Peptides against a protein of PDB entry 3V4L. Designs and how they scored, part 136

Target 1, 386 residues: chain A of PDB entry 3V4L
Amino acid sequence: GQPLAKDKVALLIGNMSYWEHPKLKAPLVDVYELTNLLRQLDFKVVSLLDLTEYEMCNAVDEFLLLLDKGVYGLLYYAGHGYENFGNSFMVPVDAPNPYRSENCLCVQNILKLMQEKETGLNVFLLDMCRKRNDYDDTIPILDALKVTANIVFGYATCQGAEAFEIQHSGLANGIFMKFLKDRLLEDKKITVLLDEVAEDMGKCHLTKGRQALEIRSSLSEKRALTDPVQGAPCSAEALVRNLQWAKAHELPESMCLKFQCGVHIQLGFAAEFSNVMIIYTSIVHKPPEIIMCDAYVTDFPLDLDIDPKHANKGTPEETGSYLVSKDLPKHCLYTRLSSLQKLKEHLIFTVCLSYQYSGLEDTVEEKQEVNVGKPLIAKLDMHRGL

## One batch from the design tools (peptide; made by RFdiffusion4, then SolubleMPNN)

Design b2_p16_8_s4 (from b2_p16_8, 8 letters changed)
Fold by OpenDDE base, seed 4:
Structure b2_p16_8_s4 (fold): chain B 386 residues (1-386), chain A 16 residues (1-16)
Amino acid sequence: as target 1 above (386 residues)
Amino acid sequence: GPPLPPHAGVIELEDE
């Protein structure tokens, strides 16, 4: 019979905004496009950008809580990385220069923990460099892996080589995702799918002799990303997993705010990633005596580190939101919250209406406080160390 | 551009 997944869960991490290292661009697009494709494959996807070491550890721990017997687990990482002694290290955005294994997440340690969950399939897609870090002389003592015969690694590059992104004037994929996205929906054994991606990369003039996909697998069964999820959740653990994932993807409801002057504002929310939300405001009703009015959002929690200079933009693109801009309403003011994983409390902020009456020179302000609870990933309380 | 450090996760290729 066709293999069944008990469930399908993916963690996608894209690190771009490094503190002490060169900034990347491709992880933004790659995580977004892969998220949309994996959702079409009935994956529960957690997509996270720009994680610190602590935040990456917590994201992995929360991902491991979603894993159970027969669940398909997929980890995708795009960002800086290295490989020492066959161990792959993902570099957090707060990693020092030079970074070491103590500042990074070891993929093989994550695999060990995934094997303890008795998963049906473990897929790692690593869009990172695989060069040795000569500043890290640590030989990691890894515990012996279990023989589960359900493991697939897709490395964007060969051992000791670099992974590349293509510079375009606009948004571009990394080389690996450029080819992976064209095949990801195919009903093929995952190792066959990745082999076809490797052939496509090998035919490209840009990548030929510069980057080649490496597939490392121990996969005894014909498992595909297209494998259907087993029906209704029959276990308490499956219900908990579904509820936990649903909580991590719940947006605040749109609000209609009414001001004393008779102006009505619509406040809306959109998810770009599990930790990235766009807030937008629009004037939906204005009395004729009010000649000008704007609705600003302000007074955000300090944990979100929101620069007011980047808030309340006339376009989503001016906030750095290029991917969801087509799905957003037009003629709003837009604010991008890019670090929802840092939110310890409820998201409370102020909506400030600035307006002018016909025949008055002075601008009037009215303010309303809004509490939207914990949006998206902030519901997982990723700051609670177990 | 400046040579990216040898451990950069992704290197930007200029379209020649």
Scores: peptide ipSAE 0.035, ipTM 0.663, DockQ to the pose 0.311
Fold by OpenDDE base, seed 5:
Structure b2_p16_8_s4 (fold): chain B 386 residues (1-386), chain A 16 residues (1-16)
Amino acid sequence: as target 1 above (386 residues)
Amino acid sequence: GPPLPPHAGVIELEDE
């Protein structure tokens, strides 16, 4: 029979906004496009941008809680990284310069934990450099991995080499994602799919002699990313997994706020990533006696580090939201919350209506507090581990 | 751009 996945779960991490290292650009587009493709493949996808070491550890722990016997697990990482002694290290955005193994996440440790879950397939897509870090002298004594025939590594580059971004005018993919995205939906064994991606990269003049895809696999079975999910969740564990994933993707419901002056505001929410949400406001009703009115969002939780200069923009693009702007309603004010993983409490904020009556010079303000609970990834309480 | 430090992960390539 066709292989069945018990479920399909993916964690995608894109680190770009490094504190002590060069900033990257491609992970934004790469994580977004890969998220949309994996969703078409019936993956439960958590997509996260710009994680600290602590936030990356918690994201991996939450991902591992979604894994179980016969589940397909996919980890994608785009960012800085290195490889020492065959161990791959993902570099968090808060990593010091120089970084060491104690500041980074070891992929082989994650693999060990995935093997303990008896997963049906483990796919690692590592869009990072594989150069040796000469500042890290640590030889990780990794416990012997279980001999399993369900592991696939797609390294964006070969051992000791660099991964590259292409500088285009505007939004561009990294080299690996540029070729991966064209084949990812193909109903092929994952190692065959990645081999075809490697051939496509090998034909590109930009990558030839600079970057080559390396495939490492123990995969003895015909497993594909297209393999259907086994039907209705029959186990309590599958129900818990579905609920946990649903919590991480629950948006607040759109609200209609009514002010005392008779102005009505529509408040809406959109997900860009699991940790990135756009808030948008629109005036849906204005009494004729009110000549001008504007609706601002303010008083956000301090944990979100929202700069008011970047809030309440006339376009999504002015907030730094370039990917979802086409799917948003027009003629709103937009605010981008880019660090929902930092939210410890409920998302409480103020909607401030500023308005002017016909024949009065003074601006009047009305305020309403809005509590939308914990949106998206904030429901996982990634901060509770301290 | 400036030569990436020897520990720079991903490198930006200019498309010619």
Scores: peptide ipSAE 0.034, ipTM 0.672, DockQ to the pose 0.277
Fold by OpenDDE base, seed 2:
Structure b2_p16_8_s4 (fold): chain B 386 residues (1-386), chain A 16 residues (1-16)
Amino acid sequence: as target 1 above (386 residues)
Amino acid sequence: GPPLPPHAGVIELEDE
């Protein structure tokens, strides 16, 4: 019979906005496109951008809580990284220069913890450099891995080599994702699918002799990302997992705000990632006596580090939101909240209506406070360990 | 200065 997954869970991390290292661009598009493809494959996807060391540790811990016996686990990482002695290290955005193993997450330690969950399949897709870090003299004492025969690594590059992004005039994928996305939906054993991606990279004139995919696998069974999820959740653990994932992806409901002047504002919310939300405002009703009016969002929690100069833009693109702009309503003001993982409290902010009456020179302001609770990933309370 | 730790490289692929 066709293999069944008990469930399918993915954690995708894209680090771009490094503090002490060169900024990247490809991880934004790569995490977004991979999220959409894995959702079509019935994966529960947590997608996170620009995580600190502490936030990455918490994201991995929350991912491990979603894993159980026979669950398919997929970890994707795009960002800076290195490989020492066959150990892969993911570099957080707050990592010092130079970074060491103590500032980074070891993928083989995550694999050990996934094996303790008795997962049905463990897939690692590592879109990072695999060069040695000569500033890290630490020899990791790896605990002996269990022989589970269900592990697949797809490395974007060979051992000791760099991974690359293609610089185009617009948004572009990294080299690995450019080829992976064309094959990912195929009903093939995951190692066969990755081998076809490796062939496609090797045939492309742009990548030939510059970057090659490495596949490392112990997978003894014919497992595919297309394998169907086992039907209705039969266990209490499966119900808990479904609820935990649903909490991390719950958007606030759209609301209509009514001001004393008779203006009505629609306030809406859209998810770009599990930790990135777009707020948009639109004027849905205006009395004829009001000639001009605008609705601004302000007074965000300090933990979100929102620059007012980047808030209330006339287009999603002016906020840095290029990917979801087609799904957003037009003729709004847009604000991008890119660090929802930092939110300790409820998301409380002010909607400020500025308006002018016909025949009056002075602008009038009305304000309304809005509490939307904990949106998206902020429900997981990733800060409880400090 | 000391060589920066290896980062993801950007290849400017000129579309010919």
Scores: peptide ipSAE 0.023, ipTM 0.627, DockQ to the pose 0.604
Fold by OpenDDE base, seed 3:
Structure b2_p16_8_s4 (fold): chain B 386 residues (1-386), chain A 16 residues (1-16)
Amino acid sequence: as target 1 above (386 residues)
Amino acid sequence: GPPLPPHAGVIELEDE
């Protein structure tokens, strides 16, 4: 019969905004497109951008809580990385220069923990460099992996080589995702699918002799990403997993705010990623005596590190939100919250209405505090332990 | 200079 997954869970991490390292661009588009494809494959997807070491550890821990016997686990990482002694290290955005293994997440350690969960399939898609880090002479004594025969690594590049992104004036995929996305929905054994992606990359004149996909697999079964999820969650653990995933993807409900002047504001929310939310405000009712009015969001929790200069933009694109702009209402003010993982408390902020009456020179302000609870990934309390 | 950390290289696509 066709193999069945007990469930399918994916963690996607895209690191771009490094503190001490060159900034990347491709991970934004790559994580977004892969998220949408994996959702079409009935994966429970957590998508995270720009994680610190601590936040990456917590994201992996939360991912591991979603894993159980016969669950398909997929980890995708796009960002800086290195490979020492056959161990792959994902570099967090707060990693020092030079970084070491102590500042990074070892993929083989994550694999060990996934094997302890008795997963049905472990897929790692690593869109990172595989050069040796000469500043890290640590020989990792990794515990011996179990022989589970269910492991697939897709490396965007060869051992000791670099991964590349395409420098376009606009949004572009990394080289690996450019080819992976075209085949990801195919009903094929995952190693066969990745082999076809490798052939497609090999035909590209740009990557020829610079980047080639490497597949490392012990997968003994014909497992595919298209494998159906085993029917209704029969176990308490499956219900808990579904609830945990649902919590991490719950947006605040859209609100209608009424000000004393008679202006009504629509406040709406959209998810770009599990840790990235767009807030938008629109004037839905204005009394005729009010000539001009704008609704600004302000007074965000300090943990979010929101620069007011990047808030309340006339377009989603001016906030850096290029991916979800088509799904947003037009003629709003937009604010992008890109670090929801940092939120320790409820998301409380102020909606400030600035308005002018006909025949008055002075602007009037009214303020309302809004509590939207913990949006998206902030419900997982990824900061538990600081 | 310090060795460039292993960065994702940029391939300039010439717009065909």
Scores: peptide ipSAE 0.025, ipTM 0.652, DockQ to the pose 0.604

## One batch from the design tools (peptide; made by RFdiffusion4, then SolubleMPNN)

Design b2_p17_1_s1 (from b2_p17_1, 10 letters changed)
Fold by OpenDDE base, seed 2:
Structure b2_p17_1_s1 (fold): chain B 386 residues (1-386), chain A 17 residues (1-17)
Amino acid sequence: as target 1 above (386 residues)
Amino acid sequence: SELESLEVVSTAADLPE
């Protein structure tokens, strides 16, 4: 019969905004496009941008809590990285220059922990450079992995080689995601799908002699990303997994705020990623005596590092949100919260209404405090260890 | 092709020499 997944869970990490290293561009688009494709494949997808070492460790721990016997686990990483002695290291955004293994996450350690969960399939997609780091002399004593015939690695490049981005004036994919996205929905064994992606990449004149996909697999069964999820959650563990996933993806409900002047504002929320949310405000009712009226959001929690100069923009694109702008209402003011993993408390902020009456030169202000609880990933309390 | 005019940039970190 066709293999069944007990469930399907993915963690996608895209690191771009490095503190001590060159900034990347492709991980933004690559994580977003891969998230949308894996959702069409009935994956539960946690998508995270720009994580510190501590935040990456917690994201992996929360991902491992979603894994169980017969669950399909997929880890995607796009960012800086290195490979020493066949061990792959993902570099957090706060990593020093030079970085070492103690500043980075070892993928083979994550694989060990996934094997302890008795997963049905383990897929690693590593969109990073695989050069040796000569500043790291540590030979990780990896404990002996269990012999499981269910592991697939897709490396964006060969051992000791670099991965590449497309240099464009706009949004562009990394080279690996550019070819992967065209085939990811195909009902094929995952190793056959990745081999076709390798052939497509090998035909491209841009990547010939620079980058080639490496596939490492122990997968003995005909398993595909298209394999159906086993029907309704029959176990307490499956219910807990579904609830934990739902918590990480629950947006605040849209609100209608009423001001004393008779202005009504709609406050709305949209997810770009599991840790990135757009807030938008629109005037839905204005008395005719009010000639000018604007609704600003302000007084955000300090943990979010919100620069007021980047808040309350006339377009989503002016906030740095290019991906979800088509799905957002038009004629709003937009604010992008890009670090929801840092939120320890409830998201409390102020909505400030500035308005002018016909025949008065002075502007009037009214303010309302809004509490939206813990949005998206902030519900997982990724800070409980500090 | 539209790809022939595109440049590609390495995602390698600049580690000290």
Scores: peptide ipSAE 0.254, ipTM 0.788, DockQ to the pose 0.717
Fold by OpenDDE base, seed 5:
Formats: structure tokens, sequence, C-alpha cells
Structure b2_p17_1_s1 (fold): chain B 386 residues (1-386), chain A 17 residues (1-17)
């Protein structure tokens, strides 16, 4: 029969805003586009940008909680990385310069833990450099991997080589994602799909002699990313997994705030990533006696590091939101919360209405506190260990 | 193609020499 997935779960990490290393651009677009493609493939996708070591560990732990017997697990990483002794290391945004294995996540350790879950398929898509790090003399004593015959690695580049991104004035993909996205929806065995991506990369003059896809697999079955999810979750574990994923993707409901002056504000929420949310406000009703009114969001939790200079913008793009702007309502004020993983408490903030009456020079303010609970990834309490 | 005029940049970290 056609292979069935018990479920399909993906963790996508894009690290670009490094503290001690060169900033990247491609991971933003690559994670976003891959998220949309994997959602069309019925994957439960957690998409995270700019994670610290601790946040990456917790994201992997939460991903592993979504894995179970016969579940398809996909890990995508875009960022800095290295490979020592055949072990791949993903570099967190807070990694020191130079970084070592103690500052990084070993992909083969994650694979070991995925094998303990008896997964149906393990796919690793590693969009990172594979150069040796000569500052890390650590030989990882990895326990012998189980012979599960369900493992696929797609390395964006060859062993000891660099990965590349496209130098463009606007948003552009990394080289790997540029070719991967064109094939990802094809109903093919995942190793055959990646081999076609490797051929497409090999035909491109930009990549020839610079970057080539390496496929490493032990896949004995005809497994595809298109494989259907087994019907309605009958197990308690499948229900728990579905509830846990749903919690990590729950947006706050849109609100209509009514002020004493008779102004009505629509407050809305949109997800850019699992850890990135856009808040938007619009004036939906204004009494004729009020000549001007503006609605600001303020008093965010300190854990979110919200700079007021980047809040309440007239466009999504002015907040740094370039990907979801087409799907947002127009004529709002926009605020981007880019670090929802850092939220320890409920998202409580103030909506401040500033307004002026006809024939009065003085500006009047009214305030309402809004509690939207824990939005998106903040429901997973990724900070419980600190 | 639009690709023929594009440059590619390494995503390598600048580790100390």
Amino acid sequence: as target 1 above (386 residues)
Amino acid sequence: SELESLEVVSTAADLPE
C-alpha cells in the first residue's frame, strides 16, 4: 500500500541576527516559503527566527514531544554552522566568536532522540556551511545510531564547503531553498526529489563549482513528503500532539475596543512566524465632534524588548514585516513582536487613544489594558528551565 | 535570466584566523 504518516511535524529554524557573527538575509525568506509549502503538505510546522542556544534547545525539545511512532519529523535549519568529524553543528544567534560544540546544537544528537521516538521518517535539511571549525577539538562520543533505515539528510553544500545566499537588493532565497521550493510539492520518494534538486543546482551557473547538494540517506521505504496523514487521531498521544501544536499556533481573537469618548478601535493579530506576531489597530468609528484620533499600543512586557520607535508604524514594512504585509488589513498602525519565545507571562499591553475635540486645543487620552494570554509559541513556555 | 546578473555571497562565519 502507499506509506502513511501517523502525523507530519516540522521544526524550521532560521538564524540571521547573530551577535558575534556576520548577519544573514536568506533565512527569513527561506523559513517563510518552506513553512507555506510544508503546510500545503499537511505538516504541523513550527517556524522560529533568531534563537539563542537555550531557545534552540527548548524548540528541539518541544519538537521531540510532537514526535511519536510512525510520525514524520522534518528539521530545517538555515544559519551559520560547521561540521567536525561528520557531526553537524547548528550555531545559535548568541554563540561566541569563536564558537565551539558546547555553544551549538549537534544534529546527530537530535537524530538519536528522534530514533528513540520510533519516527516513520527523519528528514534533515541543513542550509548551513559545512566547513571544519578548527577551534573545536571536541570529538563527540556519539552513541551508535540505531539502524532505522528512515533517515534522509539534505545538506545545502558538500562536506568542507560553504553555503551561499543570493545577493539581491530585495528579499532573496538562499541557493538551496531556491531550488528546493520548486520540487518540494512533488509526489516522489524524498531521496529522488532531493536528487532532482541536486541536478537543478548542478545546471545553474551561479552554483557550479561553489555549492552542490549532498544527499545522505538510509531510506529503505518509498517515503514522500506528500504521503497522506493517517485519518482522525484515535490515540490519546495523537490528540495531545494535535492540542500541543494547536496551542503553539493560537492567535488572539480580534477585538473591538470601545472608548468613553465613543471611538471604536479594531485590534487584530497576525502570525508571521511561530515566534513573530503583528499587532494592528484601526479606528472603525469616530464621533463627528472628534477631529483627530490615533490608537497606540504600548506598555509591552519587558521580556519582548519592544523598542517604541519601531512600534505603531503606518506600514508593516516599517516594522520589518515584508512577507505578510499583503495579507494584513490596510490603513492600520502596525507593531511587530519578533521574540514571542521570550514571553514568560501573559501578553498584557495598553491601547492608548489620543484624540482632539473640535474647538479644543488640548489632546485627551484614554487607555485600556488588553490581556491576550500567551500567543503562538509563548504557550509552550520555552523559558521554564531558566 | 534574472539570475545571470546576481552575485552569491558565502554564509560562512568570520572565525578568527
Scores: peptide ipSAE 0.273, ipTM 0.793, DockQ to the pose 0.704
Fold by OpenDDE base, seed 3:
Structure b2_p17_1_s1 (fold): chain B 386 residues (1-386), chain A 17 residues (1-17)
Amino acid sequence: as target 1 above (386 residues)
Amino acid sequence: SELESLEVVSTAADLPE
């Protein structure tokens, strides 16, 4: 019969906004497109951008809580990285220059922990450079991996080589994701699918002799990303996993705010990623005596590090939100919350209505505080170790 | 194709020499 997954869970991390390293562009589009494809494959996907070391550790720990016997686990990473002694290190955005293994996440350590969960399949897709880091003399004494025969690594590049992104003024994929996305939905053994992606990359004149996909696998069974989820009655563990995933993806409900002047504001929310939310405001009712009015969002929790210069934009694109702009209402003011993983408390903020009456020169302001609880990834309390 | 005019850039970190 076709193999069955007990469940399918993916963690996607895209690091771009490095503090001490060159900024990347591709991980934004790559994580977004891969998220949409894996959701079509019935994966429970957590998608995270721009994580610190601590936030990456917590994201991996929460991912490991979703894993259990016969679950398919997929980890995708796009960002800076290195490979020492056959160990792959993912570089957090707060990593120093130079970084070392103590500042980074070892993928083989994550694999060990996934093997302890008795997973049905472990897939790692590593869209990072694989150069040696000569500043890291640490020989990792990794504990012996179990012989599970269910491991697949797709490395975007060869050992000791660089990964590349397309130099474009707009949105573009990394080279690996550009080819992976065209085949990811195919009902093929994952190693066969990745081999076809490797052939497609090998035909690209841009990457010929610069980047080639490496596949490392111990996968003894014919398992595919298309394998159906077993429709078993919800075990207590399956219920817990579904609840954890649902918590990480629950948006606040849209609100209608009523001001004393008789203006009504629609407040809405959209998810770009598990840690990135767009807030939008629109005037839904205005009394005729009010000639102009705008609804600004302000007074966000300090943990979110919201720059007011990037808030309350007339387009989603002006906030840096290019991916979900098609699904957003038009004629709003837009604010992008890009660091929801940093939110320790409820998301409380102020909606400030600025308005002018006909025949008055002075602008009037009314304020209303809004509590939307913990949105998206903020429900997982990724800070519980601080 | 639109790809014929595209350049690719390394995602390597600028580690000190």
Scores: peptide ipSAE 0.268, ipTM 0.798, DockQ to the pose 0.725
Fold by OpenDDE base, seed 4:
Structure b2_p17_1_s1 (fold): chain B 386 residues (1-386), chain A 17 residues (1-17)
Amino acid sequence: as target 1 above (386 residues)
Amino acid sequence: SELESLEVVSTAADLPE
């Protein structure tokens, strides 16, 4: 019969805003597009941008909690990375220059932990450089992997080679994602799908002789990303997994705020990623005696590191939100919260209405505090050190 | 093709030499 997945879970990490390393662009688009494709494939997707070492460890631990016997696990990473002695290292945004193995996440360690969960399929898609790091002299003694015959690695590049992104004035994919996205929905064995992606990338004149996809697999079964999920969750663990994932993707409900002056504000929320949320405000009712009014959001938790210069923008794009801007309501003020993984407490902030009456020169302010609880990934309490 | 005008940049980190 066709293989069935008990469930399908994906962790996508895109690191681009490095502290001590060159900034990347492709991870933003690549994680977003891959998230949308994997959702069409009935994956439970956690998508995270710009994680520190600690945040990456916690994201992997939370991903491993979503894994169980016969679950398909997919890990995608886009960012800086290296490969020493056949071990792939994902570089966190806070990694020092030079970075070493102690500052990075080893993919083969994650694979070991996935094998302990008795997963049905383990897919790693690594959109990173595979150049040796000569500053890391550590030979990791990895424990012997179990023989599970359910492992697929798609490396964006060859061993010892660099990965590339497309320089465009707008949104552009990395080279790997550019070709992967066109085939990802095909009902094919995952190794056959990746081989076709490798052929398509090999026809690209931009990457010919610079980047080639490498596939490493031990996959004894005809498993595809299109494999159907088994029906209703039969186990308590499957119910817990579904609830945990749903919790990590629950947006705050839209609110209608009423001010004493008679102005009504719509406060809305949109997810760009599991750790990135857009807040938007719009004036839905204004008394005729009020000439001008704006609704600003302010007084955010310090853990979110929100620069007020990037808050309350007239467009989503001015906040750095280029991907979800088409799905957002128009004529709002927009604020992008890009670090929801840092939120330890409830998201409490102030909505400040600034307004002017007809015939008064002075601007009046009214304020309301809003508590929206823990949005999206902040519900997982990733800050609780295990 | 529109691809012929695109510049491709390495995602390598600038590690010290």
Scores: peptide ipSAE 0.247, ipTM 0.790, DockQ to the pose 0.742

